# Ledger of designs, part 30: peptides against a protein of PDB entry 5KEZ

Target 1, 320 residues: chain A of PDB entry 5KEZ
Amino acid sequence: NVAIYNPFRPWWERYQPVSYKLCTRSGNEDEFRNMVTRCNNVGVRIYVDAVINHMCGNAVSAGTSSTCGSYFNPGSRDFPAVPYSGWDFNDGKCKTGSGDIENYNDATQVRDCRLTGLLDLALEKDYVRSKIAEYMNHLIDIGVAGFRLDASKHMWPGDIKAILDKLHNLNSNWFPAGSKPFIYQEVIDLGGEPIKSSDYFGNGRVTEFKYGAKLGTVIRKWNGEKMSYLKNWGEGWGFVPSDRALVFVDNHDNQRGHGAGGASILTFWDARLYKMAVGFMLAHPYGFTRVMSSYRWPRQFQNGNDVNDWVGPPNNNGVI

## One batch from the design tools (peptide; made by RFdiffusion4, then SolubleMPNN)

Design b1_p10_7_s2 (from b1_p10_7, 4 letters changed)
Fold by OpenDDE base, seed 4:
Structure b1_p10_7_s2 (fold): chain B 320 residues (1-320), chain A 10 residues (1-10)
Amino acid sequence: as target 1 above (320 residues)
Amino acid sequence: GSFNRLKYHF
């Protein structure tokens, strides 16, 4: 991914890929292989956060400022380490004046235009699908158990399916023969927009953002909410079917005050209430649970926004 | 209303 130094190595640089090389702030490919092996050998499975909707931001300077030193040029859509070129992006397909998503009530914009300037890959193209599948298959062959598909809301479900259909079975050294990768898709659906979580059920599980939002309200006792109302928690609250749900109290986005849920989202900053929420989530059978492991950073609020929301995990001069 | 992910700016 891009190496950003202003601000200094933010967490979100990880979501601006310039190649599919396993060479990042966390280590190189050999170190990753070693970690996956050691984890698998003790029954801990690895699920990779796969960024496949886009490459880096359109405004990032061309050059070799990347975690593995690969050259890239956002201006010309040149990512030779893949390789991608201008033919592999949705620049001509997106019809907005800015090239960015301008209206989230327009599903075509959401899927064909750039997410906050991130160069949008043309996932309708078999070439692009195959390059992504190569990346994911490399990880599968190393021994990962599955994937979180980042920004799935911004990809057509059929394009995702086409990629998934190219995937290998899981590594038989650790998984039963014929095992398929575990897939969960990040889709922000709180209602009111045309793209629905149910559009993606055919590909795997979906993040249920209503879960953390509603649970936060209940635990905080906002709007007269009571714990007793959780009697029919899950599908009874309008959430997706349990076998399609990936549930969580918070994620890295809404932990920083943005994304789905708003102010209701509980985080480790509200330690006591957070423990209650996480405890309830783990005790309740609805959905597949995900627990956050985060960190403290020097928050500085200006007009309700943390100007330091970019700060990444504890590191040694950028190395995690 | 609904929210979407962070705006990433460098």
Scores: peptide ipSAE 0.128, ipTM 0.862, DockQ to the pose 0.093
Fold by OpenDDE base, seed 3:
Structure b1_p10_7_s2 (fold): chain B 320 residues (1-320), chain A 10 residues (1-10)
Amino acid sequence: as target 1 above (320 residues)
Amino acid sequence: GSFNRLKYHF
């Protein structure tokens, strides 16, 4: 991914890829392979956060400022380490003046235009699908168990399916022969927009962002909410079917107070309430559970916004 | 506020 130094190595640089090389702030491919092997050998499975909707931001300077030193040029859509070129992006397909998503009530913009300037891959092309599948298959062959598909809301479900149809079975050294990768898709659907979580049920599980938002409200006792109202928690609260839900109290985005739940989201900053929420989630049978492991950072609020929401995990000069 | 992804900008 792009190496960003202003601010200094933010967490979100990980979501601006310039190649599919397994060479990042966390280590190189050999170290990753070693970690996967050691984890699998003790029954701990690895699920990769796969960023496949886009490459880096259109405004990033061309050069070799990346975690693996690969050259890239956002201006010309040149990513030779893949390789991608201008033919592999949706620049001509997006019809907005800016090239960015301007209206989230327009499903075609949401899927064909750039997410906040991130260069949008032409996932309708078999070439692009194959390059992504090659990346994911390499991970599968290393021994990962599945994937979180980042920014799935911004990909057509059929394009995702086409990629998934190219995937290998899981590595038989650790998984039963014929096992398929576990897939869950990040889709932010709190209602009110045309793209629905149900559009993606055919590809795997979907993140249920209503879960953390509503649970936070109840635990905080906002608006007269009571714990007794959780009697029909799950589908009874309008959530997706349990067998399609990936649930969580918070994630890295909404932990920082923006979107997908807002101020209702419980985090480690409110330790007592957070433990209550996580404990409830783990005890309740609805959905597939995900527990967040995060870190403290020096929050500085200016005009209601944390100007340090970019701060990544503790590191040694950018290396984790 | 917005329930969409944060902006990833400098």
Scores: peptide ipSAE 0.129, ipTM 0.863, DockQ to the pose 0.116
Fold by OpenDDE base, seed 1:
Structure b1_p10_7_s2 (fold): chain B 320 residues (1-320), chain A 10 residues (1-10)
Amino acid sequence: as target 1 above (320 residues)
Amino acid sequence: GSFNRLKYHF
């Protein structure tokens, strides 16, 4: 991914790829292989956060300022380490003046325009699909069990399906023959927009962002809400079917006040209430559960916003 | 409003 130095190596640089090389501040490919092997040998499975909707920001300077030293040029859409060129992006499909998503009530903008300046890949092209599939199949070969598909809301479900259809069965050294990768898709659907979680049910599970948002209001006792109202928690609250839901109390985005949920989201900063929420989630039979493991950072609030929400995880690999 | 990640800033 790109190496961002202002601010200094933020967490979100990891979501701006310039290649599909397994070489980042988290480690190199050999270290990753070692971890996956050790985890699989004790029954712990690995699911990769796969960033396949886009490459880096359009305004990032060209050069070799990346975690694996690969050259890239956002201005010319040149990513030779893949390789991608100007033909592999949706610049010509997006009809907005800025080239960015401007109206989330327009599904074509949401899927064909740039998310906050991130160069949008032309996933309709078989070439692009194949390059992504090669990346994911390499991970499958290493021994991962599945994937979180980042920014799925911004990809056409059919394009995702086309990529998934190219995936190999899981590595038979650890998984039964014929096993398929576990897929869950990040789709923020709180209602009111044209893109729905149900659009993606055919590809795998979907993140249910209503879960953490609503649970937070209940545990905080906002608006007179009571724990007793959770009797029909799940589908009874208008959530997606249990067998399609990936549920969580918080994630890295809404933990920082971004994305879905706002101030209702419970995090480790509110330790007692957070433990109650996580305990309830693990006890109640709805959805596939995900537990967050995060870190402290030096929060500084200005006008209600944390100006240090960019701070990445503790890391000693600053030279990478 | 719209809910999406802050994955890029200038």
Scores: peptide ipSAE 0.131, ipTM 0.862, DockQ to the pose 0.118
Fold by OpenDDE base, seed 2:
Structure b1_p10_7_s2 (fold): chain B 320 residues (1-320), chain A 10 residues (1-10)
Amino acid sequence: as target 1 above (320 residues)
Amino acid sequence: GSFNRLKYHF
């Protein structure tokens, strides 16, 4: 991914890829292989956050300022480490004046235009699908168990399906022969927009963002909500079917006031309430559960916004 | 506002 130094190595640089090489601030490919092996050997499975909707931001300077040293040029859509060129992006498909998503009520913009300036990959092309599949298959062959698909609402479900259909079975050194990768898709659907979580059920599980948002209001006792109302928690509250849901109290985005849920989201900053919410989630039989492991950062609020919301995990001079 | 994160910052 791109290496950003102003601000100093923010968390969000990780979501701006310039190659599919497995060398980042977290380590190189050999170190990753070692970690996967050690984890698998004790029954801990690895699921990779796969960023496949886009490459880096269109305004990032060209050069070799990347975690693996790969050259890239956003202006010319040149990513030779893949390789991608101008033919592999949706510049001509997106019809907005800016080239960015301007109206989230327009499903075609949401999927064909750039998410906050991130260069949008042409996932309808078999070439692009194959390059992504090669990346994911490399990870499968290393021994990962599955994937979180980042920014899934910004990809057409059929394009995702086409990529998934190219995936290998899991590594038989650790998984039964014929095992398929576990897939869950990040789709933010709190209602009110045209793209729905149900559009993606055919590809795997989907993040249920209503879960953390609604649970937060209940635990906080907002709007007269009571814990007793959680008796039919799950489908009874209008959430997606349990076998399609991946549930969580918070994530890295809404810890920082980004994404879905707003102020209702509980985080470790509200320790007592957060433990109540996480405990309830783990005890209640709905969905596939995910627990957040995060870190403190020096928050500085200006006009209601944390100006340090960019701060990444603890590091030693940029090395994780 | 949008429910989507800001993955790109200036």
Scores: peptide ipSAE 0.136, ipTM 0.867, DockQ to the pose 0.132; fails the geometry check

Design b1_p10_7_s3 (from b1_p10_7, 4 letters changed)
Fold by OpenDDE base, seed 2:
Structure b1_p10_7_s3 (fold): chain B 320 residues (1-320), chain A 10 residues (1-10)
Amino acid sequence: as target 1 above (320 residues)
Amino acid sequence: GSYNRPEYHY
């Protein structure tokens, strides 16, 4: 991914890829292989956050300022480490003046235009699908168990399916022969927009963002909500079917006031309430559960916004 | 730019 130094190595640089090489601030490919092996050997499975909707931001300076040293040029859409060129992006499909998503009520913009300036890959092309599949298959062959698909809302479900259909079975050194990768897709659906979580059920599980948002209001006792109302928690509250849901109290985005849920989201900053919410989630039989492991950072609020919301995990001179 | 999605705020 791109290496950003202003601000200093923010968390979000990880979501701006310039190659599919396994070289990041977390380590190189050999170190990753070693970690996967050690984890698998004790029954801990690895699921990779796969960023396949886009490459880096269109405004990032060209050069070799990347975690693996690969050259890239956003202006010319040149990513030779893949390789991608201008033919592999949706610049011609997006009809907005800015090239960015401008109206989230337009499903075509949401899928074909740039998410906050991130260069949008043309996933309708078999070449692009194959490059992504090669990346994911490399990870599968290393021994990962599955994937979180980042920004799935911004990809056509059929394009995702086409990529998934190219995937290998899991590594038989650790998984039964014929096992398929576990897939869950990040789709923010709180209602009111044309793109629905149900559009993606055919590809795997989907993040249920209503879960953390609604649970937060209940635990906080907002709007007269009571714990007793959670008797029919799950489908009874209008959530997606349990076998399609991946549920969580918070994630890295909404810990920082980004993404879905707003102020209702509970985080470790509210320790007592957060433990109540996480405990309830783990005890209640709905969905596939995900527990957050995060860190503290020096928050500085200006005009209601944390100016340090970019701060990434604890590091030693940029090395995690 | 940051990986911010303000349109998804509650």
Scores: peptide ipSAE 0.059, ipTM 0.812, DockQ to the pose 0.256
Fold by OpenDDE base, seed 1:
Structure b1_p10_7_s3 (fold): chain B 320 residues (1-320), chain A 10 residues (1-10)
Amino acid sequence: as target 1 above (320 residues)
Amino acid sequence: GSYNRPEYHY
């Protein structure tokens, strides 16, 4: 991915790829392969956060400032390490003045325009689908069990399906023959917008962002809400079907006050309430549960916003 | 720019 130095190596640089090489501040490919093997051997499965909607930001300077040293040029849409060129992006499809998503009530704009400046891949093209499938298949062959598909809301469900149809069965050294990768898709659907979680049910599970948002208000006793109201928690609260839901109390985005849920989201910063929420989630039979493991950073609030929300996880690999 | 989504990005 791109190496960002202002601010200094933020967490979100990891979501700005310039290649599909397994070479980042988290480690190299050999280290990753070793970890996957060791985990599989003791029954711990690995699911990869796959960033396949986009490459890096359009305003990032061209050069070799990346974690694996690969050259890239956002201005010319040149990513030779893949390779991608100007023909592999949706620049010509997006009709907004900025080239970015400007109106989330326009589904075509949400899927064909740039997410906050991130260069949007033309997933309608078989070439692009194949390059992504090659990346994911490499991971499958290493021994991963599945994927979180980042920014799925910004990809057409049919394009995702086309990529998934190219995927190998899981590695038979650890999984039964014919096993398919576990897929869950990040879709922020709190209602009121044209793109719905149900659009993606055919591809796998979907993140249910209403879960953490609503649970937070209940545990905090906001607006007179009571825990007794959780009797029909799940589908009874208007959430997606249990067998399509991936549920969580918080994620890396809304932990920082962004994304979905706002101030209602419980995090490790409110330790007691957070433990109550996580305990409830694990005890109640709804959805596939995900438990967050995060880190403390030096929060500094100015005008209600944490100016240090960019701070990445503790890391000693600053040389790459 | 950051990858962090704005609050209205629901």
Scores: peptide ipSAE 0.056, ipTM 0.811, DockQ to the pose 0.383; fails the geometry check
Fold by OpenDDE base, seed 5:
Structure b1_p10_7_s3 (fold): chain B 320 residues (1-320), chain A 10 residues (1-10)
Amino acid sequence: as target 1 above (320 residues)
Amino acid sequence: GSYNRPEYHY
């Protein structure tokens, strides 16, 4: 991914890929293989956060300022380490003046325009699908168990399916022969927008962001809500079917005050309430549960916003 | 640019 120095190595630089090389601040490919092997050998499975909707930001300077030193040129859409070129992006499809998503009530914009300036891959192209599948298959062959598909809301479900149809069975050294990768898709659907979580059920599980938002409200006792109201928690609250839901109290995005659910989202900053929420989540049978492991950072609120929400994980002068 | 999305806001 790109190396961002202003601000200094923010967490979100990880979501600006310039190649599919397993070479980041977390380590190299050999180290990753080693970790996957060690984890699998003790029954811990690895699920990769796969960033396949886009490459890096349009405004990032060209060069070799990346975690693996790969050259890239956002301006010309040149990512030779893949390789991608200008033919592999949706620039010509997006009809907004900025090239970015401007209206989330326009599903076409949401999927064909740039997410906050991130160069949007033309996932309709078999070439692009194949390059992504190659990346994911490499991980599968290493021994990962599945994937979180980042920014799935911004990809056409059919394009995702086309990629998934190219995937290998899981590595038989650790998984039963014929096993398929576990897929869960990040889709932010709180209602009121045209793109629905149900659009993606055919590809795998989806993130249910209503879960954390509503649970936070209940645990906080907002609007007179009570724990007893959770008796029909799950489908009874309008959430997606349990077998399609991946649920969580918070994630890295909404933990920083912006995320779906707003102020209702519970985090480790509110330790007691957070423990209650996580405990309830783990005890209740609805959905596939995900528990957050995070870190503290020096929050600085200005006009209600944390100006340090960019701060990444603990590091030693940029080295993790 | 940041990875902040408008849809993150409730």
Scores: peptide ipSAE 0.060, ipTM 0.807, DockQ to the pose 0.297
Fold by OpenDDE base, seed 4:
Structure b1_p10_7_s3 (fold): chain B 320 residues (1-320), chain A 10 residues (1-10)
Amino acid sequence: as target 1 above (320 residues)
Amino acid sequence: GSYNRPEYHY
């Protein structure tokens, strides 16, 4: 991914890929392979956050400022380490003046235009699908158990399916023969927009963002909400089917005050309430649970926004 | 740019 130095190595640089090389702030491919092996050997499975909707931001300077030193040029859409070129992006497909998503009520914009300036890959192309599948298959062959698909809302479900259909079975050294990768898709569906979580059920589980939002409201006792109302928690609250749900109290985005859920989202900053929410989530059978492991950073609020929301996890001069 | 998204969008 791109190496950003202003601000200094933010967490979000990870979501701006320039190659599919396993060479990042966390280590090199050999170290990753070693970690996966050691984890698998003790029954801990690895699920990779796969960024396949886009490459880096269109405004990032061309050059070799990347975690593995690969050259890239956002202006010309050149990512030779893949390789991608201008033919592999949706620049001509997106019809907005800015090239970015401008109207989230237009599903075609949401999927064909740039997410906050991130160069949008043409996932309709078999070439692009194959390059992504190669990346994911490399990880599968190393021994990962599955994937979080980043920004799935911004990809056509059929394009995702086409990629998934190219994937290998899991590594038989640790998984039963014929095992398929575990897939969960980041889709923010709080209602009111045309793209629905159910559009993605055929590909795997989806993130249920209503879960954290509603649970936060209940635990905070907002709007007269009571714990007793959780008697029919899950499908009874209008959430997706349990076998399609990936649930969580917070994620890295809404922990920083954006993404989805608003002010109701509980985080470790509200320690007592957060423990209550996480405890309830783990005790309740609805959905596949995900527990957040985060860190403190020097928050500085200006006009309700944390100007330091970019700060990544504890590191040694950028190396995690 | 950053990976930040509006609070109501993702």
Scores: peptide ipSAE 0.047, ipTM 0.811, DockQ to the pose 0.366; fails the geometry check

Design b1_p10_7_s4 (from b1_p10_7, 5 letters changed)
Fold by OpenDDE base, seed 1:
Structure b1_p10_7_s4 (fold): chain B 320 residues (1-320), chain A 10 residues (1-10)
Amino acid sequence: as target 1 above (320 residues)
Amino acid sequence: GSFNRLEYHY
């Protein structure tokens, strides 16, 4: 991915790819392969956060400032390490003045325009689908069990399906023959927008962001809400079907006040309430549960916003 | 409003 130095190596640089090389501040390919093998041998499965909607920001300077040293040029849409060129992006499809998503009530913009400047891949093209499938198949062959598909809201469900149809069965060294990768898709659907979580049910599970948002208000006793109201927690609260839901109390985005849920989201910063919420989630039979493991950073609030929300995990790898 | 995890990042 791109190496960002202002601010200094933020967490979100990891979501600005310039290649599909397994070479980042988390480690190199050999280290990753070793980790996957060791985990599989003791029954711990690995699911990869796959960033396949986009490449890096359009305004990032061209050069070799990346975690694996690959050259890239956002201005010319040149990513030779893949390779991608100007023909592999949705620049011509997006009809907004800025080239970015401007109206989330327009599903076409949401899927064909740039997410906050991130170069949007033309996933309708078989070439692009194949390059992504090659990346994911390499991971499958290493021994991963599945994927979180980042920014699925910004991809057409049919394009995702086309990519998934190209995937290998899981590695038979650890999985039964014919096993398919576990897929869950990040879709922020709190209602009020045209893109719905149900659009993606055919591809796998979907993140249920209403879960953490609503649970936070209940545990905090906001607006007179009571824990007794959780009797019909799940579908009874308007959430997606249990067999389609991936649920969580917080994630890396809304832990920082971004994405969905606002101030209602419980995090490790409110330790007691957070433990109550996580305990409830694990005890109540709804959805596939995900438990967050995060880190402390030096928060500094100015005008209600943490100016240090960019701080990444403690790490000394990948410093160029 | 719009829900985007990258609203404050580029």
Scores: peptide ipSAE 0.086, ipTM 0.840, DockQ to the pose 0.114
Fold by OpenDDE base, seed 3:
Structure b1_p10_7_s4 (fold): chain B 320 residues (1-320), chain A 10 residues (1-10)
Amino acid sequence: as target 1 above (320 residues)
Amino acid sequence: GSFNRLEYHY
C-alpha cells in the first residue's frame, strides 16, 4: 500500500493498495506465512482484510512511496506491480462531476464511482477479477481461512461472486478437503439507502452495523432503552438473519467517534459498558461474533471530532 | 449523506 507521511503513517494507508504483494508495515510475506502456519497449528485461523474494491487515492503522488517499494502512478492509473492500467478502472463508468460518490441514494454511484477519491476498480472485467482472485488464492494457499471483504457495499454483488467463484479450496494441511473460505462482507446498512445487506447474502455473511449501534444505545440507557428489551435480540430487532450476520460491538472506524452508529458505539474508552456489551455479545447466540482488539491513542477533540483519529497502532517509526 | 470511514482520510 501507499506510505503516507502526512499524517505520519496513518492506519488508513493500509486501505490504499498499490499492489497485492504481501509486504506491509506488519512484515513481509515470509513472516506472514510463518505466522499463519504457527496460528493454524494451534487452531487459530486467519482471516484477511481484503481490499479489492479500489487502489490508492487519486491524489496520491506517483512514485515508489509504498510499503513494498512498488512503483505506482494514480494519475495515469498505472499500477504495474499488479498490473493495472487505465482500462481497469471505472473512470468512464462513473458519471458524477467529481468522479467520486456524491449521492449514496444512487446505487450506481456507490458502486461505480470513487469512494472518497479511491481509484475504483472495474470489477466487471474478468481481468480485474482474476488479478484479485490470484491475490486471494495466494493467501488461501498460504493457509488463511477466509476474508473480510472491505468496502463490499461499493462492489456489485455479482462481481464479488464472480471473484469468489475463482477461489481455491482451503489448504488441506489444516482444513478438510473441499473447505471453502469464510467470507464476510463489510456492508453498512442502517436502512434508508438503496443498497441492502440482503443484496450480499449470496456471497457470505455481512456486517450487521445495527448490532453495535443498537446495543450501545441499550447499554447506555439512551432513549429509555432497557436491557430487558434484548429478549428478542437479533432478528427480532430487525437485524439480518443470524446465519448471515457478523456482529461486533465496535470496529476500527466507528471506534473513532464516527461512522455507522455514531456516538452510541461502545468502545474500550468506556471500559465498564464496553465489557458489558462484549460479554453480552459473546453470550448471545445471534450472529458470528467479532471481538475488537485495539489500542489507546492521543485523542484530541476539536469541534467534536478527534483530529488524531488517523493514529495507528504502536509502531517503531511506522513499522509494527 | 451516508457515512463512509474514508471520508476523513483525504
Scores: peptide ipSAE 0.086, ipTM 0.847, DockQ to the pose 0.123
Fold by OpenDDE base, seed 5:
Structure b1_p10_7_s4 (fold): chain B 320 residues (1-320), chain A 10 residues (1-10)
Amino acid sequence: as target 1 above (320 residues)
Amino acid sequence: GSFNRLEYHY
């Protein structure tokens, strides 16, 4: 991914890929392979956060300022380490003036325009699908158990399916022969917008962002809500079917007030309430549960916004 | 409003 130095190595630089090389601040491919092996050997499975909707930001300077030193040129859409070129992006499809998503009520914009300036891959192209599948298959062959598909809301479900149809069975050294990768898709659907979580049920599980948002409201006792109201928690609250839901109290985005949930989202900053929410989530049978492991950072609120929400995990002068 | 998780990315 790109190396961002202003601010200094923010967490979100990881979501700006310039190649599919397993070479980041977390380590190299050999180290990753070793970790996957060690984890699998003790029954811990690895699920990769796969960033396949886009490459890096349009405004990032060209060069070799990346975690693996790969050259890239956002301006010309040149990513030779893949390789991608200008024909592999949706620039010509997006009809907004900025090239970015401007209206989330326009599903076409949401999927064909740039997410906050991130160069949007033309996932309709078999070439692009194949390059992504090769990346994911390499991980599968290493021994990962599945994937979180980042920014799935911004990809056409059919394009995702086309990629998934190219995937290998899981590595038989650790998984039963014929096992398929576990897929869960990040889709922010709190209602009121045209793109629905149900659009993606055919590809795997989806993130249910209503879960954390509503649970936060209940635990906080907002609007007179009570724990007893959770008796029909799950489908009874309008959530997606349990077998399609991946549920969580918070994630890295809404923990910082980004995305879905707003102030209702419970985090480790409110330790007691957070423990209650996580405890409830783990005890209740609805959905596939994900528990957050995060870190503290020096929050600095200005006009209600944390100006340090970019701060990444603990590091030693940029080295993790 | 809109639900964009990358509101402050860049």
Scores: peptide ipSAE 0.087, ipTM 0.842, DockQ to the pose 0.113
Fold by OpenDDE base, seed 4:
Structure b1_p10_7_s4 (fold): chain B 320 residues (1-320), chain A 10 residues (1-10)
Amino acid sequence: as target 1 above (320 residues)
Amino acid sequence: GSFNRLEYHY
């Protein structure tokens, strides 16, 4: 991914790929392979956050400022380490003036235009699908158990399916023969927009963002909410079917005051309430649970926004 | 209303 130095190595640089090389702030491919092996050997499975909707931001300077030193040029859409070129992006398909998503009520914009300036890959192309599948298959062959598909809301479900259909079975050294990768898709669906979580059920589980949002209101006792109302928690609250749900109290986005859930989202900053929420989530039999392990950073609020929301995890001069 | 991802990523 791109190496950003202003601000200094933010967490979100991880979500701006310039190649599919396993060479990042977390280590090189050999170290990753070693980690996966050691984890698998003790029954801990690895699920990779796969960024396949886009490459880096359109405004990032061309050059070799990347975690593995690969050259890239956002202006010309050149990512030779893949390789991608201008033919592999949705620049011509997106019809907005800015090239970015401007209206989230327009499903075509949401899927064909740039997410906050991130160069949008043309996932309709078999070439692009194959390059992504190659990346994911390399990880599968290393021994990962599955994937979180980043920004799935911004990809056509059929394009995702086409990629998934190219994937290998899991590594038989650790998984039963014929095992398929575990897939969960990040889809922000709180209602009111045309793209629905149910559009993605055919590909795997989806993130249920209503979960953390609603649980936050209940635990906070907002709007007269009571714990007793959780008696029919899950499908009874209008959430997706349990076998399609990936549930969580917070994620990295809404922990920083952005994304789905707003102010209702509980985080470790509200320690007592957060423990209650996480405890309830783990005790209640709805969905596949995800527990967040985060960190403290020097928050500085200006006009309700944390100007330090970019701060990544504890590191040694950028190395995690 | 609906919420989406971070408004700015670089």
Scores: peptide ipSAE 0.095, ipTM 0.843, DockQ to the pose 0.097; fails the geometry check

